# Peptides against a protein of PDB entry 6J54: the designs that were tried, part 49

Target 1, 223 residues: chain A of PDB entry 6J54
Amino acid sequence: NENLFASFIAPTMMGLPIVTLIIMFPSLLFPTPKRLINNRTISIQQWLIQLTSKQMMAIHNQKGQTWSLMLMSLIMFIGSTNILGLLPHSFTPTTQLSMNLGMAIPLWSATVFTGFRYKTKTSLAHFLPQGTPALLIPMLVIIETISLFIQPVALAVRLTANITAGHLLIHLIGGATLALLNINTMTAFITFTILILLTILEFAVALIQAYVFTLLVSLYLHD
Target 2, 42 residues: chain B of PDB entry 6J54
Amino acid sequence: QFQFTGIKKYFNSYTLTGRMNCVLATYGGIALLVLYFKLRSK

## One batch from the design tools (peptide; aimed at target 2 L35)

Design b2_p18_3_s2 (made by RFdiffusion4, then SolubleMPNN; from b2_p18_3, 15 letters changed)
Fold by OpenDDE base, seed 5:
Structure b2_p18_3_s2 (fold): chain B 223 residues (1-223), chain C 42 residues (1-42), chain A 18 residues (1-18)
Amino acid sequence: as target 1 above (223 residues)
Amino acid sequence: as target 2 above (42 residues)
Amino acid sequence: DLLGTLLGILLYELLALL
């Protein structure tokens, strides 16, 4: 069982943390454009960023659109780290709950504080749904308050659990395939096919989780 | 849209101000209860 | 909108588990 979780241990080289380099590496994949007409790769990246930006910021007014840079950088960071984490013998920082909490808590708190700063009345009123019977008001306000504080935890745990579970499944099916090679070649071929399909699914999950994480932060900002 | 009179004017679940006041009243009530139990234990 | 999004996410997670 220790071998199963070995891929989630933070890598160190002679006591030096390599984790910092791994976190910084995705930034190299997205160079800043310098020309009006850029290379094909940069043009595709810009196009994707523009599409995602238009979709995510459509619900926001001009004040909310100020967060566009932060949200786009967040989705690109999480997405790139998740995809790179699917490479063989790679370490994904987003499998660490501490990393995801480190992103979720500040972003959540920023959205909540922004709401209270600019829309105090609306933010306070959000703790009570419209049309609530008078007798249920105190209980519902308490529940909604608790729900608010669970949001950053749910945000971090969702990302961590989905990425970690995907990695575990790949390792388990991969290990099963290897074990079945000398036992039953036909079964090993089937499990290998499942492994390939699962890997493709995990690529999709990696991108979707990045999108969901960013989208939820955006929704909390919108209130 | 909604015309409320009396206490319902200030505390209702339909208007923005009414909802805000209900939330504040709930938090205030909880704070007073916590304070009461804290003082009672002493 | 939030409820719809949450339901969508939940449905997606359930489908991903299948």
Scores: peptide ipSAE 0.110, ipTM 0.782, DockQ to the pose 0.031
OpenDDE base, seeds 1, 2, 3, 4: peptide ipSAE 0.098, 0.034, 0.077, 0.035; ipTM 0.728, 0.768, 0.773, 0.721

Design b2_p18_3_s3 (made by RFdiffusion4, then SolubleMPNN; from b2_p18_3, 15 letters changed)
Fold by OpenDDE base, seed 5:
Structure b2_p18_3_s3 (fold): chain B 223 residues (1-223), chain C 42 residues (1-42), chain A 18 residues (1-18)
Amino acid sequence: as target 1 above (223 residues)
Amino acid sequence: as target 2 above (42 residues)
Amino acid sequence: TLLLTLLGILLDELLAQL
């Protein structure tokens, strides 16, 4: 079992943390545009960023649109790290719960505090759904308060669990494929095909989780 | 728009102000209960 | 917002089952 989780150990080189380099590496894949008409790769990246930005910010007013840069940077960071993590023998920082909590808690707190600062009445009223019977008001307010504090945890755990589970499945199916090579070649081929399909799925999951994480942060901002 | 009279004017689940007041009242009640139990332990 | 959160959780569970 230790061998199964070995891929999730933070890599170090002679005691020096390589994790910092791994976290910084995705930033190199997204250069800043310098011209009005850029290279094809940069143009595609900008187009994708604009599309995602338009979709995510459609629910926000001008005040909410101030968060566009933060949200776009977040989705690009998580998405790129998740995709790069699917490379062979790669380490994904987003598999670490500490990393995701480190992102989730500050962003969540910022959204909550922003809500209380600019929309105090609406934010306080959000703890009580409309039309609640009078007898259920105290209990429901308590439940909604607890729900609020679970949000950052759920946000972090969702991302961590999905990416980690995907990695585990890839390793397990890969290991099974290798074990079956000398036992039954036909079965090994089938297992290998499943592995390929699973890896494609994990690419999709990696992007979806990045999007969902960012979307939920945006949604909490909107309240 | 709902027209409420009396106590329901200030504490209702339909108006924004009413909902806010209900939330504040709930938190205030919990705080008073916690304070009561803390003082009772002495 | 609550419905979207629930939808996100459900989507996560569905993806986990695939």
Scores: peptide ipSAE 0.166, ipTM 0.778, DockQ to the pose 0.037
OpenDDE base, seeds 1, 2, 3, 4: peptide ipSAE 0.025, 0.018, 0.020, 0.024; ipTM 0.683, 0.667, 0.661, 0.695; seed 4 fails the geometry check

Design b2_p18_3_s4 (made by RFdiffusion4, then SolubleMPNN; from b2_p18_3, 14 letters changed)
Fold by OpenDDE base, seed 5:
Structure b2_p18_3_s4 (fold): chain B 223 residues (1-223), chain C 42 residues (1-42), chain A 18 residues (1-18)
Amino acid sequence: as target 1 above (223 residues)
Amino acid sequence: as target 2 above (42 residues)
Amino acid sequence: DLLLTLLGLLLAELLALL
């Protein structure tokens, strides 16, 4: 079973980490516009970014809309890395918990500190839901405080677990398909069909996880 | 608008200021308890 | 927005379980 996790090992060539190049590669897929009317691919990309930006930033005031660039870059980065990670023999950096924590903790801390800086009273009041009975106030404040500190961990683990589980499942079903080719062709065909359906699902998961990660960061900023 | 009188004006779960004060009081209470147990252990 | 986020999260969890 050591072969199952081989795809999650950080690739190195001659002792040099290639992970840095893999992380930087998605940025090449999104060139900046240089013309009023751009190529079809760039126009579609810009249109998608504008749509996602309008949907995600609709809940934010003008001060919150300053984060639009950061949030859009985040969703594009995670989405592109997740999609590219579904290519055969590809390494997905977002399967590494360290990377996701490295994104989640700073973004979460930035949103929390921004909240305390500009809306101190509201941020402190958020530790206590409205209408709480007086007897439950101390316990609920403690629970909400713990909940706040779990947010960055949940954000990172959710992304890591969903992407990693998808990759493992593809590998397992792929391996089963290969093993069944010489045993029973009909069962191998069924398993291969499941593999195709699963691959389509993982493309959707890859985009959804990118969206959820960014949306939750945006939500923490709004709250 | 909720009209609270007395201590409930400052410590309530309905107003923004009341909620803030409840949170601060809770943290203050926990800090005092931790301090008490730390001093007692000596 | 919170409801949509929760719905998206639930959908993501369901997809992860498949």
Scores: peptide ipSAE 0.069, ipTM 0.772, DockQ to the pose 0.032
OpenDDE base, seeds 1, 2, 3, 4: peptide ipSAE 0.021, 0.028, 0.021, 0.034; ipTM 0.706, 0.767, 0.739, 0.781

Design b2_p18_4 (made by RFdiffusion4)
Pose (drawn by RFdiffusion4):
Structure b2_p18_4 (pose): chain A 223 residues (1-223), chain B 41 residues (1-41), chain P 18 residues (1-18)
Amino acid sequence: as target 1 above (223 residues)
Amino acid sequence: FQFTGIKKYFNSYTLTGRMNCVLATYGGIALLVLYFKLRSK
Amino acid sequence: SSVVVFVILLVIEILYLT
């Protein structure tokens, strides 16, 4: 009975303040120059695009490359609006489940209608995988179509659920420091756990590669 | 002029990308179960 | 049409938070 942890009971609030200002704000963190040589703070933003525009371009290699100049705008918005919210009292719009059901469905159904306007047969004849055996036709085409309509729900719920799971361990490990007016040796170890956990919460950039890229495999497989 | 800079882009991919009616149907029906549970409290 | 969808989603989120 040496080190007794404590806890504080308080409601964890994901309120809803004025949002249409907070959305437009990580657009004016990125300027655009009308000059040849630029001013050494856009110039490391302009070099960070020319890396990851050479990885969502190399797989497709078709006339479906026209689509890929919009998939690098989708990586800078939820690459910024997941990074801005690590600050002390900031608010992330990709916490709420509302706009991510508007980011998955207007993009996911823009992929199954891409080959249906050009191929019209063999886009969902991709349901036929191989040289057909006889004992498992109805066990297949009830499986590979129930794992198609999961995909918009499997694209948007995997983003909201772990972004807001990073904010609760920021509070609850952080709120147990404030309510630790018991023995003061264990206060620094909970603080040192925080400043490791904030380094893990820069995997909010690593969860945007897993949104643009399973949108490219969900685009490169259909088209 | 927030149009003609990206007007060549729109009619290229908004043939399949501007299908927010499925989002509007899945969103408008999602408005109907929440006003109904508060009506029955 | 995008503004109408945005207003509908904001009204759903306000009714969900109530």

Design b2_p18_4_s1 (made by RFdiffusion4, then SolubleMPNN; from b2_p18_4, 12 letters changed)
Fold by OpenDDE base, seed 1:
Structure b2_p18_4_s1 (fold): chain B 223 residues (1-223), chain C 42 residues (1-42), chain A 18 residues (1-18)
Amino acid sequence: as target 1 above (223 residues)
Amino acid sequence: as target 2 above (42 residues)
Amino acid sequence: SLLEVLTMLLLVELLQSQ
């Protein structure tokens, strides 16, 4: 049991948490540009950030675009940590539910609070869908309130479950390939092919989950 | 767009104000029920 | 597939948001 989940244990050196350094490491991969024409790598990164920013903030009005910096930093952080976590024998902080809840709950509460502060009428109206029969109004309002409070939990669990499940599958199939190398080379080759396809899929999932997480936060802000 | 009269003007599921009033009424009703049971038990 | 499940979950959230 410990062998399967050993990669998900938070690493420490002499009792000191290295997790803090791992969380701060992705920030070093995105340096601030100093020149008008930067290096190719920096230019490509900045171009990608601008494209994602335009795509994400197209839904929001001028007031909602104030959150663009925070949302872009969030997607870059989650995306970079998820991709770095796919490296061999690496630790992903986003596999920890506490980490994802620590991001989801404040962002969700901020979006809900800003919605109630500036758009009180529309925010309150979202507890009742349009066109609801009069007899179903009280029950549906209760369901919508419960649904609202489930949002941060679902957001955190979705990210954690998808990344964790991907890592588990990679480790299991990777271990199976190593075990089958000494038993049947043909079967080991098939399993290895599946592992390669799965790793490619997990790269895509890592980026998609970062995008979905940020998109849902944006949608909650828009309400 | 919508022509409502009487109680339907203030409590409807189509207008923004009507939906807001319905939500507030439901929360108020739940709060009154909770207060009723709290006062009854004591 | 996992991507299909994720897209479906996203669609459900989008439908609930509207």
Scores: peptide ipSAE 0.147, ipTM 0.779, DockQ to the pose 0.023
OpenDDE base, seeds 2, 3, 4, 5: peptide ipSAE 0.106, 0.090, 0.127, 0.136; ipTM 0.771, 0.767, 0.787, 0.762

Design b2_p18_4_s2 (made by RFdiffusion4, then SolubleMPNN; from b2_p18_4, 11 letters changed)
Fold by OpenDDE base, seed 5:
Structure b2_p18_4_s2 (fold): chain B 223 residues (1-223), chain C 42 residues (1-42), chain A 18 residues (1-18)
Amino acid sequence: as target 1 above (223 residues)
Amino acid sequence: as target 2 above (42 residues)
Amino acid sequence: DLDEVLRILLEIELLAQK
C-alpha cells in the first residue's frame, strides 16, 4: 500500500522540498505574448483563454469582469497542474487537500466579502430564498448560512477527491499491467489499453474540475 | 405586484428588503437566544 | 443558465468516475 500512495508524498531532494518548483513549472508553459502576431502555440493558447474568458464572464457585469484575470489564472493553474500530475508516480499538488483549501478559502472569502461590500442587501437576502413560507424562514436561514460555509470545503474536496481518485486508479492499473507483463502478455495488453482510455478520461476530468472550480468561484462572486 | 401592508411590508419573502429584514431578524433572534442562555448559566 | 451548465458538467464528472 505504501507504493500506491508514494506519489502523494511531497517529493524531496536532499532534504529540500521540490514542491515549489513543481507548482511553478506550469507557469512556464504559458509565455506572455510580446508581438501582435505570435507563434502558433501562443496564439492557440490565447485563443483558448479568450474563449473561456468570454464564456465565464458572460454572466458578470462590468464590475465583475475585474475578476476575469484572477479567474482565468486560476483555471489555467489548476488545469495545467492537474494534467501534469496524471503521469504515474508524478506528484500533483492539487491532490493535497491543504493546497486546495488554501486556494478555495481565500477566494471564497473574497467573493463573499465583495458581495457584502457592494451588494449588501442582495447578499443578505440571499440567505432567504424568494417565496419561502413564513414558518420556515428561521430554519431556512440557518441552513443557508451553513450551506455558505460548506461551499469552500465542498470546492476543495471535490477537486481533491476527483484528482486523487483518478490518480490512484491510473497507478493501480499501471501497476497491474507491469505485473502481468511476465504472467500473461495478452491480459497485460488489455489492461494497458484500459489504462490508456482511463488516462484520456482523466485528462478530461482534470480540465472539467479546473473549470468547475473556477466557475463556482465566479458564481459565488455574483457581482 | 405584491402589495404588503403592516408587518408583511417589512418582513416578507418576496421583496428584497423583506428578505433582508427576515434574515436580520433571524440572526437577531439567535443572538438573543444565545445571550439568554449565557445569562442563565451565570 | 449557468446552473444548468454546472449540472451538465457535474453529470459528466459523475460519468467519468464510473
Scores: peptide ipSAE 0.260, ipTM 0.772, DockQ to the pose 0.023
OpenDDE base, seeds 1, 2, 3, 4: peptide ipSAE 0.179, 0.200, 0.111, 0.187; ipTM 0.774, 0.786, 0.760, 0.786

Design b2_p18_4_s3 (made by RFdiffusion4, then SolubleMPNN; from b2_p18_4, 12 letters changed; failed a check: too like the target's own chain)
Amino acid sequence: DLEEVLTILLAIALLEAL

Design b2_p18_4_s4 (made by RFdiffusion4, then SolubleMPNN; from b2_p18_4, 13 letters changed)
Fold by OpenDDE base, seed 2:
Structure b2_p18_4_s4 (fold): chain B 223 residues (1-223), chain C 42 residues (1-42), chain A 18 residues (1-18)
Amino acid sequence: as target 1 above (223 residues)
Amino acid sequence: as target 2 above (42 residues)
Amino acid sequence: DLEEVLRMLLEIALLAAK
C-alpha cells in the first residue's frame, strides 16, 4: 500500500523541501507580454485568459470584478499545477489536501467577509431561504450555517479527491501494464490503451476541476 | 411585495429584512441557550 | 444560493453539450 501512495509524498532533495520550487514552477510558464505582437504561445495564453476572464466576471458587478485578477491567477495556478502533475513521476501539490485547504479557506473567508461588509443584510438573509415555513426556520438556519462552514472543506476535498483519484488510477493501470508486459503482451497492450484514454480524461478533469474550484469561489463572492 | 402586520412584519421568511431578523433571532436564541446551560452547569 | 448555483451549472453544462 505504501507503494501506491509513494507518488503523493512530498519530494525532498538532500533533505531540503523542493515542494516550494514545484509550486512556483508553473508561474514560469506564463510570462508577461512585452511586445505589441507577442509569440504565438503567449498570444494563445493571453487569449485563453481573456476568454476565461470574461466568463468568470460575467456574473459579477463592477465591484465584484475587482477580484478578477485574483480569480484568474487562481485558475491559472490550479490548472497549470494539475496539468503538470500528469507528467510521469511528477508531484502535484494540489493532491495535498493541506494545500487546497490553504487556498480554499482564505478565499472563502474573504468572500464571506466581503459579503458581510458590503451586503450585510443580504448576506445574513442567505442563512434563511425564502418561503421557509415558520416552524422550520430555526432548524434551517442552523443547517444553512453549517453548510456555509462546510463550503471551504468541500471545495478543497473536491479538488483533492478528483486529482488524487486520477493519479491513483494512472499509477495502478500503469503498474499493471508493466507487470503484464512479460506475462501477456496482448493484454498489456489493451491495458496500455486504457491507460492512454484515462490520461486524456484526466487532462480534461484537471482543467475542469480548476475551473470548478475558481467558479465556486466566484459564486460564493457573488452571493 | 408582501404586506405583513404585527410580529410577521419583523419576522418573516419572504422579505429581506424579515429573513435577516429571523436569522438574528435564531442566533440570539441559540446564544442564550448556550449561555443558560453554561451558567446552569456552574 | 444553492439553487442559483445549480442553475448556473446546468446552464454551463447545456452550453458545453452544444
Scores: peptide ipSAE 0.129, ipTM 0.754, DockQ to the pose 0.019
OpenDDE base, seeds 1, 3, 4, 5: peptide ipSAE 0.141, 0.098, 0.054, 0.135; ipTM 0.748, 0.748, 0.740, 0.734; seeds 1, 5 fail the geometry check

Design b2_p18_5 (made by RFdiffusion4)
Pose (drawn by RFdiffusion4):
Structure b2_p18_5 (pose): chain A 223 residues (1-223), chain B 41 residues (1-41), chain P 18 residues (1-18)
Amino acid sequence: as target 1 above (223 residues)
Amino acid sequence: FQFTGIKKYFNSYTLTGRMNCVLATYGGIALLVLYFKLRSK
Amino acid sequence: TSFAILQVSFLFVFAVAS
């Protein structure tokens, strides 16, 4: 009975303040120069695009490369609006489940209607995988179509659910430091757990590769 | 001039990318169950 | 519940404004 942890009961609030200012704000963190040589703080933002525009370009290699100049604007928005919210009292718009159901459905159904305007037959004849055996036709085409309509829900719910799960362990491991007016040796170990956990919460950039890339496999497989 | 800089881009991919009507239908029906539960409290 | 109406009403306004 040496080190007794404590806890504080308080409501964890994902309120909704004025949002259309907060959305436009990580657009003016990135400027654009009309000059040849640039000023050494855009120049490491212009080099960070020319890396990851050479990985969502190399798989597709078609006349579906026209689409890929938009998919690098989808990686900078939720690459920034997940990184801005690690600050003390900031508010992330990709916490709320509302706009992620508007980021998955106008993009996911922009992929099944891409081959239906050009191929019209073999885009969802991709439901035919192989040289057809006889004992498992109805066990297949009720499976590989129930794992198609999962995909818009499987694209947007995997983003909202773990971004806001990173904010609660920021508060609850951080709020147990403030309510630790008991023995002071264990206060530093909870603080040291925080400053490790904030390094893991720079996997908010690593969860945007898992949004643009399973949108490319959900685009390269249909087209 | 927030148009003609990206007007060549729009009619290229908004043929399939501007289908927010399915989002508007799935959004408008999602308005209807929440006003109904508060009506029945 | 009133907060989920605001979120769905923001999603509908966003779908009309796009």

Design b2_p18_5_s1 (made by RFdiffusion4, then SolubleMPNN; from b2_p18_5, 14 letters changed)
Fold by OpenDDE base, seed 1:
Structure b2_p18_5_s1 (fold): chain B 223 residues (1-223), chain C 42 residues (1-42), chain A 18 residues (1-18)
Amino acid sequence: as target 1 above (223 residues)
Amino acid sequence: as target 2 above (42 residues)
Amino acid sequence: LEEQLQQAQFLLQLALEL
C-alpha cells in the first residue's frame, strides 16, 4: 500500500515547507512581460492565455468579465500543476483532496454569493426549472437545493479523482513494465507502449480537467 | 408574454418572478414545518 | 437569455458527464 501511494505522501512526510514550495513553483513559469515584443516562448504563452480567456469569457457579459483574472489564474494554476505532476517521480498538489476542496469551496461560495447579491431574482429562480408542473414544484426545489450544495464537492472530487486515477495508472503500469523487463521483453514492450499512450492521455486529461474546473466555476457564476 | 390571472400570476413556473415566489414559498413552508416540530417536542 | 441558458445547461450536463 505504501508503494502505491509513495508518490502522493512523500512530500508531506518531508514537511509543510516543501509542499508550500511545490505549490508556489508554477508561479515561476509565468513571468510578467517587460517588453512590447517578448521572447518567443513568452509570446506563445501569452497568446495561449488570450485564446483561453476569450473562450472562457465568451459566455459572460461585462459583469462576468470581472472574474476573468480569477478564472484565468485558476486554470493556469491547475493546468500547470497537473502537467508538472506528469513528470516522473513528481508530486501533484492537486491530487490532494484537501487542496482541491480548499480551492473549490471558496470559489463556489464566492460565485453563489455574487449571484445572490447582484442577480437575486435569477439566482432564486434557478432553483425551479421553467415549465415545471405545479405539483412537482416543492420536491424539485428541494432537489435543486441539494444539487447546489453538492456542486463544490463534485467539483473537487472530479478534479482529484481524475488526476489521481491517472497518476495511479501511470505508476502501476510503469512498475509493471519494469518488472516485466527481466521476465518477458515482448510483454514489457507492449506494456510500455500502453504506458506511452496513457501518458499522452493524461496530458490531455490534465488540460481538460483544468478547463472543466474553471468552466464550471464560471458557469455557476453565470447561473 | 404569458398572461396569468389569479394565484397563477404570482406563483407560476414560467415567469422569473413566479419561479422566485415558488422557491420562497417552498422555503417558507419548510421553515414552518421545522418550527412546528420544534414546538411539538416541547 | 433563454438560448444562453439552454447552452449553459447543455455545457453543464456535458461537463458533469466528463
Scores: peptide ipSAE 0.198, ipTM 0.773, DockQ to the pose 0.022
OpenDDE base, seeds 2, 3, 4, 5: peptide ipSAE 0.065, 0.160, 0.133, 0.151; ipTM 0.749, 0.780, 0.770, 0.748

Design b2_p18_5_s2 (made by RFdiffusion4, then SolubleMPNN; from b2_p18_5, 15 letters changed)
Fold by OpenDDE base, seed 2:
Structure b2_p18_5_s2 (fold): chain B 223 residues (1-223), chain C 42 residues (1-42), chain A 18 residues (1-18)
Amino acid sequence: as target 1 above (223 residues)
Amino acid sequence: as target 2 above (42 residues)
Amino acid sequence: LEQLLREAEFLLQLALSL
C-alpha cells in the first residue's frame, strides 16, 4: 500500500520542498504575447483561452464577467497542472486535497459573499426553492443551507478524487503490466493497451475536471 | 402574478420576497431555539 | 439547471472512475 501512494508524496530536494516550483512550472508554458501576431503556439493558446472564456462567461451578466480573468486563470492553472501530472512519474499538486481545498474554499466563499453583497434578496431566496409546500419550508431551508456548505467540500473532493483515482489506476495497471510481462506476454499486452486507453481518458478527465471546477465556481457566482 | 393576502403576503414560497422572508423566519426561529436552550441551561 | 448539471457531472465522474 505504501508503494501505491509513494507517487503522491510531496517531492523534496536537499530537504527543501520543491512543490512550489512544480506549481509554478505550468506558468512557463503560457508565455505572454508581445506582438500583435504571435507565434503559432501562442496564437493557439490565446485562441483556446478566448474560446473557453467566451463559453464560460456566456452564462454571466456584465457584472459577472468581471470574474472572467480569475476564472480563466483558474482553469488554465488546474488544467495545465492536471495535464502535466499525467507525465510519467510526475507529481500533480492537484492530487493533494489540501491544495484543492485551498482553492475551493476561498473561491466558494468569494462567490457566496459576492452573491450576498450584490444580490442579497435573490441569494437569500435560493435557500428556499419555489413552490415548496408550507410545511416543508423550515426543513428544506435547513437542507439547502447544509447543501451550500457542502459545495466547497464537494468541489475540492471531486477534483482531488478524479485526478487521484486516475493516477492510482495508471499506477496499478502499469504495475500489473510489468508483473505480467514475465508471466503472460499476451495478457501483458492487453493490459498495456488498457493502460494506454486509460491514459488517454485521463487526459480528457484532467481537462474536464478543470472545466467543471471553474464552471461550478462560476455558477455559484451567478446564483 | 400571484396575489396573496394576510400572512401569505409576506410568507410564501412563490415570490422572491416571500421566499426571503421564509428563510429569514426559519433562521430566526432556529436562533430563538438555540437561545432558548442556552438560557435554559443557565 | 444547475442541479441537473451537477447530477450529470456526478454521473460522468462516476462513469469515468469505473
Scores: peptide ipSAE 0.232, ipTM 0.777, DockQ to the pose 0.023
OpenDDE base, seeds 1, 3, 4, 5: peptide ipSAE 0.192, 0.131, 0.148, 0.104; ipTM 0.745, 0.736, 0.714, 0.733

Design b2_p18_5_s3 (made by RFdiffusion4, then SolubleMPNN; from b2_p18_5, 14 letters changed)
Fold by OpenDDE base, seed 4:
Structure b2_p18_5_s3 (fold): chain B 223 residues (1-223), chain C 42 residues (1-42), chain A 18 residues (1-18)
Amino acid sequence: as target 1 above (223 residues)
Amino acid sequence: as target 2 above (42 residues)
Amino acid sequence: LELLLKQAQFLLLLALEL
């Protein structure tokens, strides 16, 4: 059991945390544009950021669009870290629940407080859905308040669980393929094919989880 | 479009103001209950 | 509408995990 979770241990060198460098590494993949017409890779990146920004911020008003920079940086960070984590023998910082909580709690609190500041009536009304029968109002308000406080935990756990589960599955099937190479080459080939399909799925999951995380933060901001 | 009279005007599940008042009333009621039990146990 | 979007996202996430 310890062998399965060994890949999720935070790497350290001589007692110094290399995790900080690993977290900072994705920033090197996104250089700032300095020209009107940039390189093809940078232009594609900027185009993708603009498309995702337009999609996510379309539901927000002018005040909500102020969060575009933060949300885009968040999706780029989570997405890049998740994709880099799928590299062989790599450590994914997003598999650590502490990191995801560290991102989720402040962002959630900021969205909730901004909602109460600028949309106080709407935010308070959000605790009670429209058309609720009178007898169910107190109970539903309590449930909705609990749901609000579960949101940051759900954001963190969702991301960590999906990425961690994907990594575990890749390691398990990968280990099985290596073990079956000496036993039966045909079955090993089948398991290897499954591993390839799984890796493709995990690439998709990595991007989708980054998108969902940022989208949910955006939705909480929208109230 | 919704016309409410009396107490339903202030406490309803359809209007924004009504929903807000219902939420505040619920929180106020819970706070009063907690306060009551706290004072009773003392 | 927000609740419906959250529900749709939940179903999407569930479908990805299955």
Scores: peptide ipSAE 0.131, ipTM 0.774, DockQ to the pose 0.023
OpenDDE base, seeds 1, 2, 3, 5: peptide ipSAE 0.056, 0.160, 0.028, 0.028; ipTM 0.671, 0.778, 0.718, 0.722; seed 2 fails the geometry check

Design b2_p18_5_s4 (made by RFdiffusion4, then SolubleMPNN; from b2_p18_5, 14 letters changed)
Fold by OpenDDE base, seed 1:
Structure b2_p18_5_s4 (fold): chain B 223 residues (1-223), chain C 42 residues (1-42), chain A 18 residues (1-18)
Amino acid sequence: as target 1 above (223 residues)
Amino acid sequence: as target 2 above (42 residues)
Amino acid sequence: LELLLKQAEFLLLLALSL
């Protein structure tokens, strides 16, 4: 068990939490623009951020556009941490459920609170879907209220489970390939091919989970 | 767009106001039930 | 501790490569 989950242990040095430095590291990968025409890498990054911002914030009105900075910073943070976590021997902070809950609960509560503040009638009406038969109204309202409170848990668990499961599979198949190198080279080659395909999939999953997490927060804000 | 009369005007599952009133009525009913059981045990 | 050292080494190599 220790060998399988060793990569998921929070790193510390001299009793001090290095986790804080790991969390802050992705911010260094996104520098601020200084020139009208920046470097190619910075220009590509800014272009991608602008495209994603236009796509995600297209569903929001003028008041919802205020959250664009928060949502873009969130997707860039989760996406960068997930991709960096796929590096060899790297620790992914997003594999920690505590961190994901720490992000999901405040953002969810903020979106729900802003919905009740500015769109009170619409927010209350969302507890009852349109066209519900009169006899099912009390039951469905209760179910919808429970569904609302499950949302922050679902956000955190979805992100944690997808990233953690991917990391576990990479480590297990990677360990199996190393063990089979001296037993059967042909079988080791097959497992190595699966490992390569899985790593490519996990790169996609890392970006998709960051996008889905941010998108769902945005959808909750839109109500 | 929707033509409702009587109780259906205020409590319906189609209009925004009607849906809101149904939700508030449901929460009010639950609160009254909780209050009833609390007073009964007293 | 060995895992932490490997992580630090890889991060250092990554920082030097960028």
Scores: peptide ipSAE 0.149, ipTM 0.705, DockQ to the pose 0.020
OpenDDE base, seeds 2, 3, 4, 5: peptide ipSAE 0.100, 0.082, 0.104, 0.114; ipTM 0.695, 0.696, 0.697, 0.693

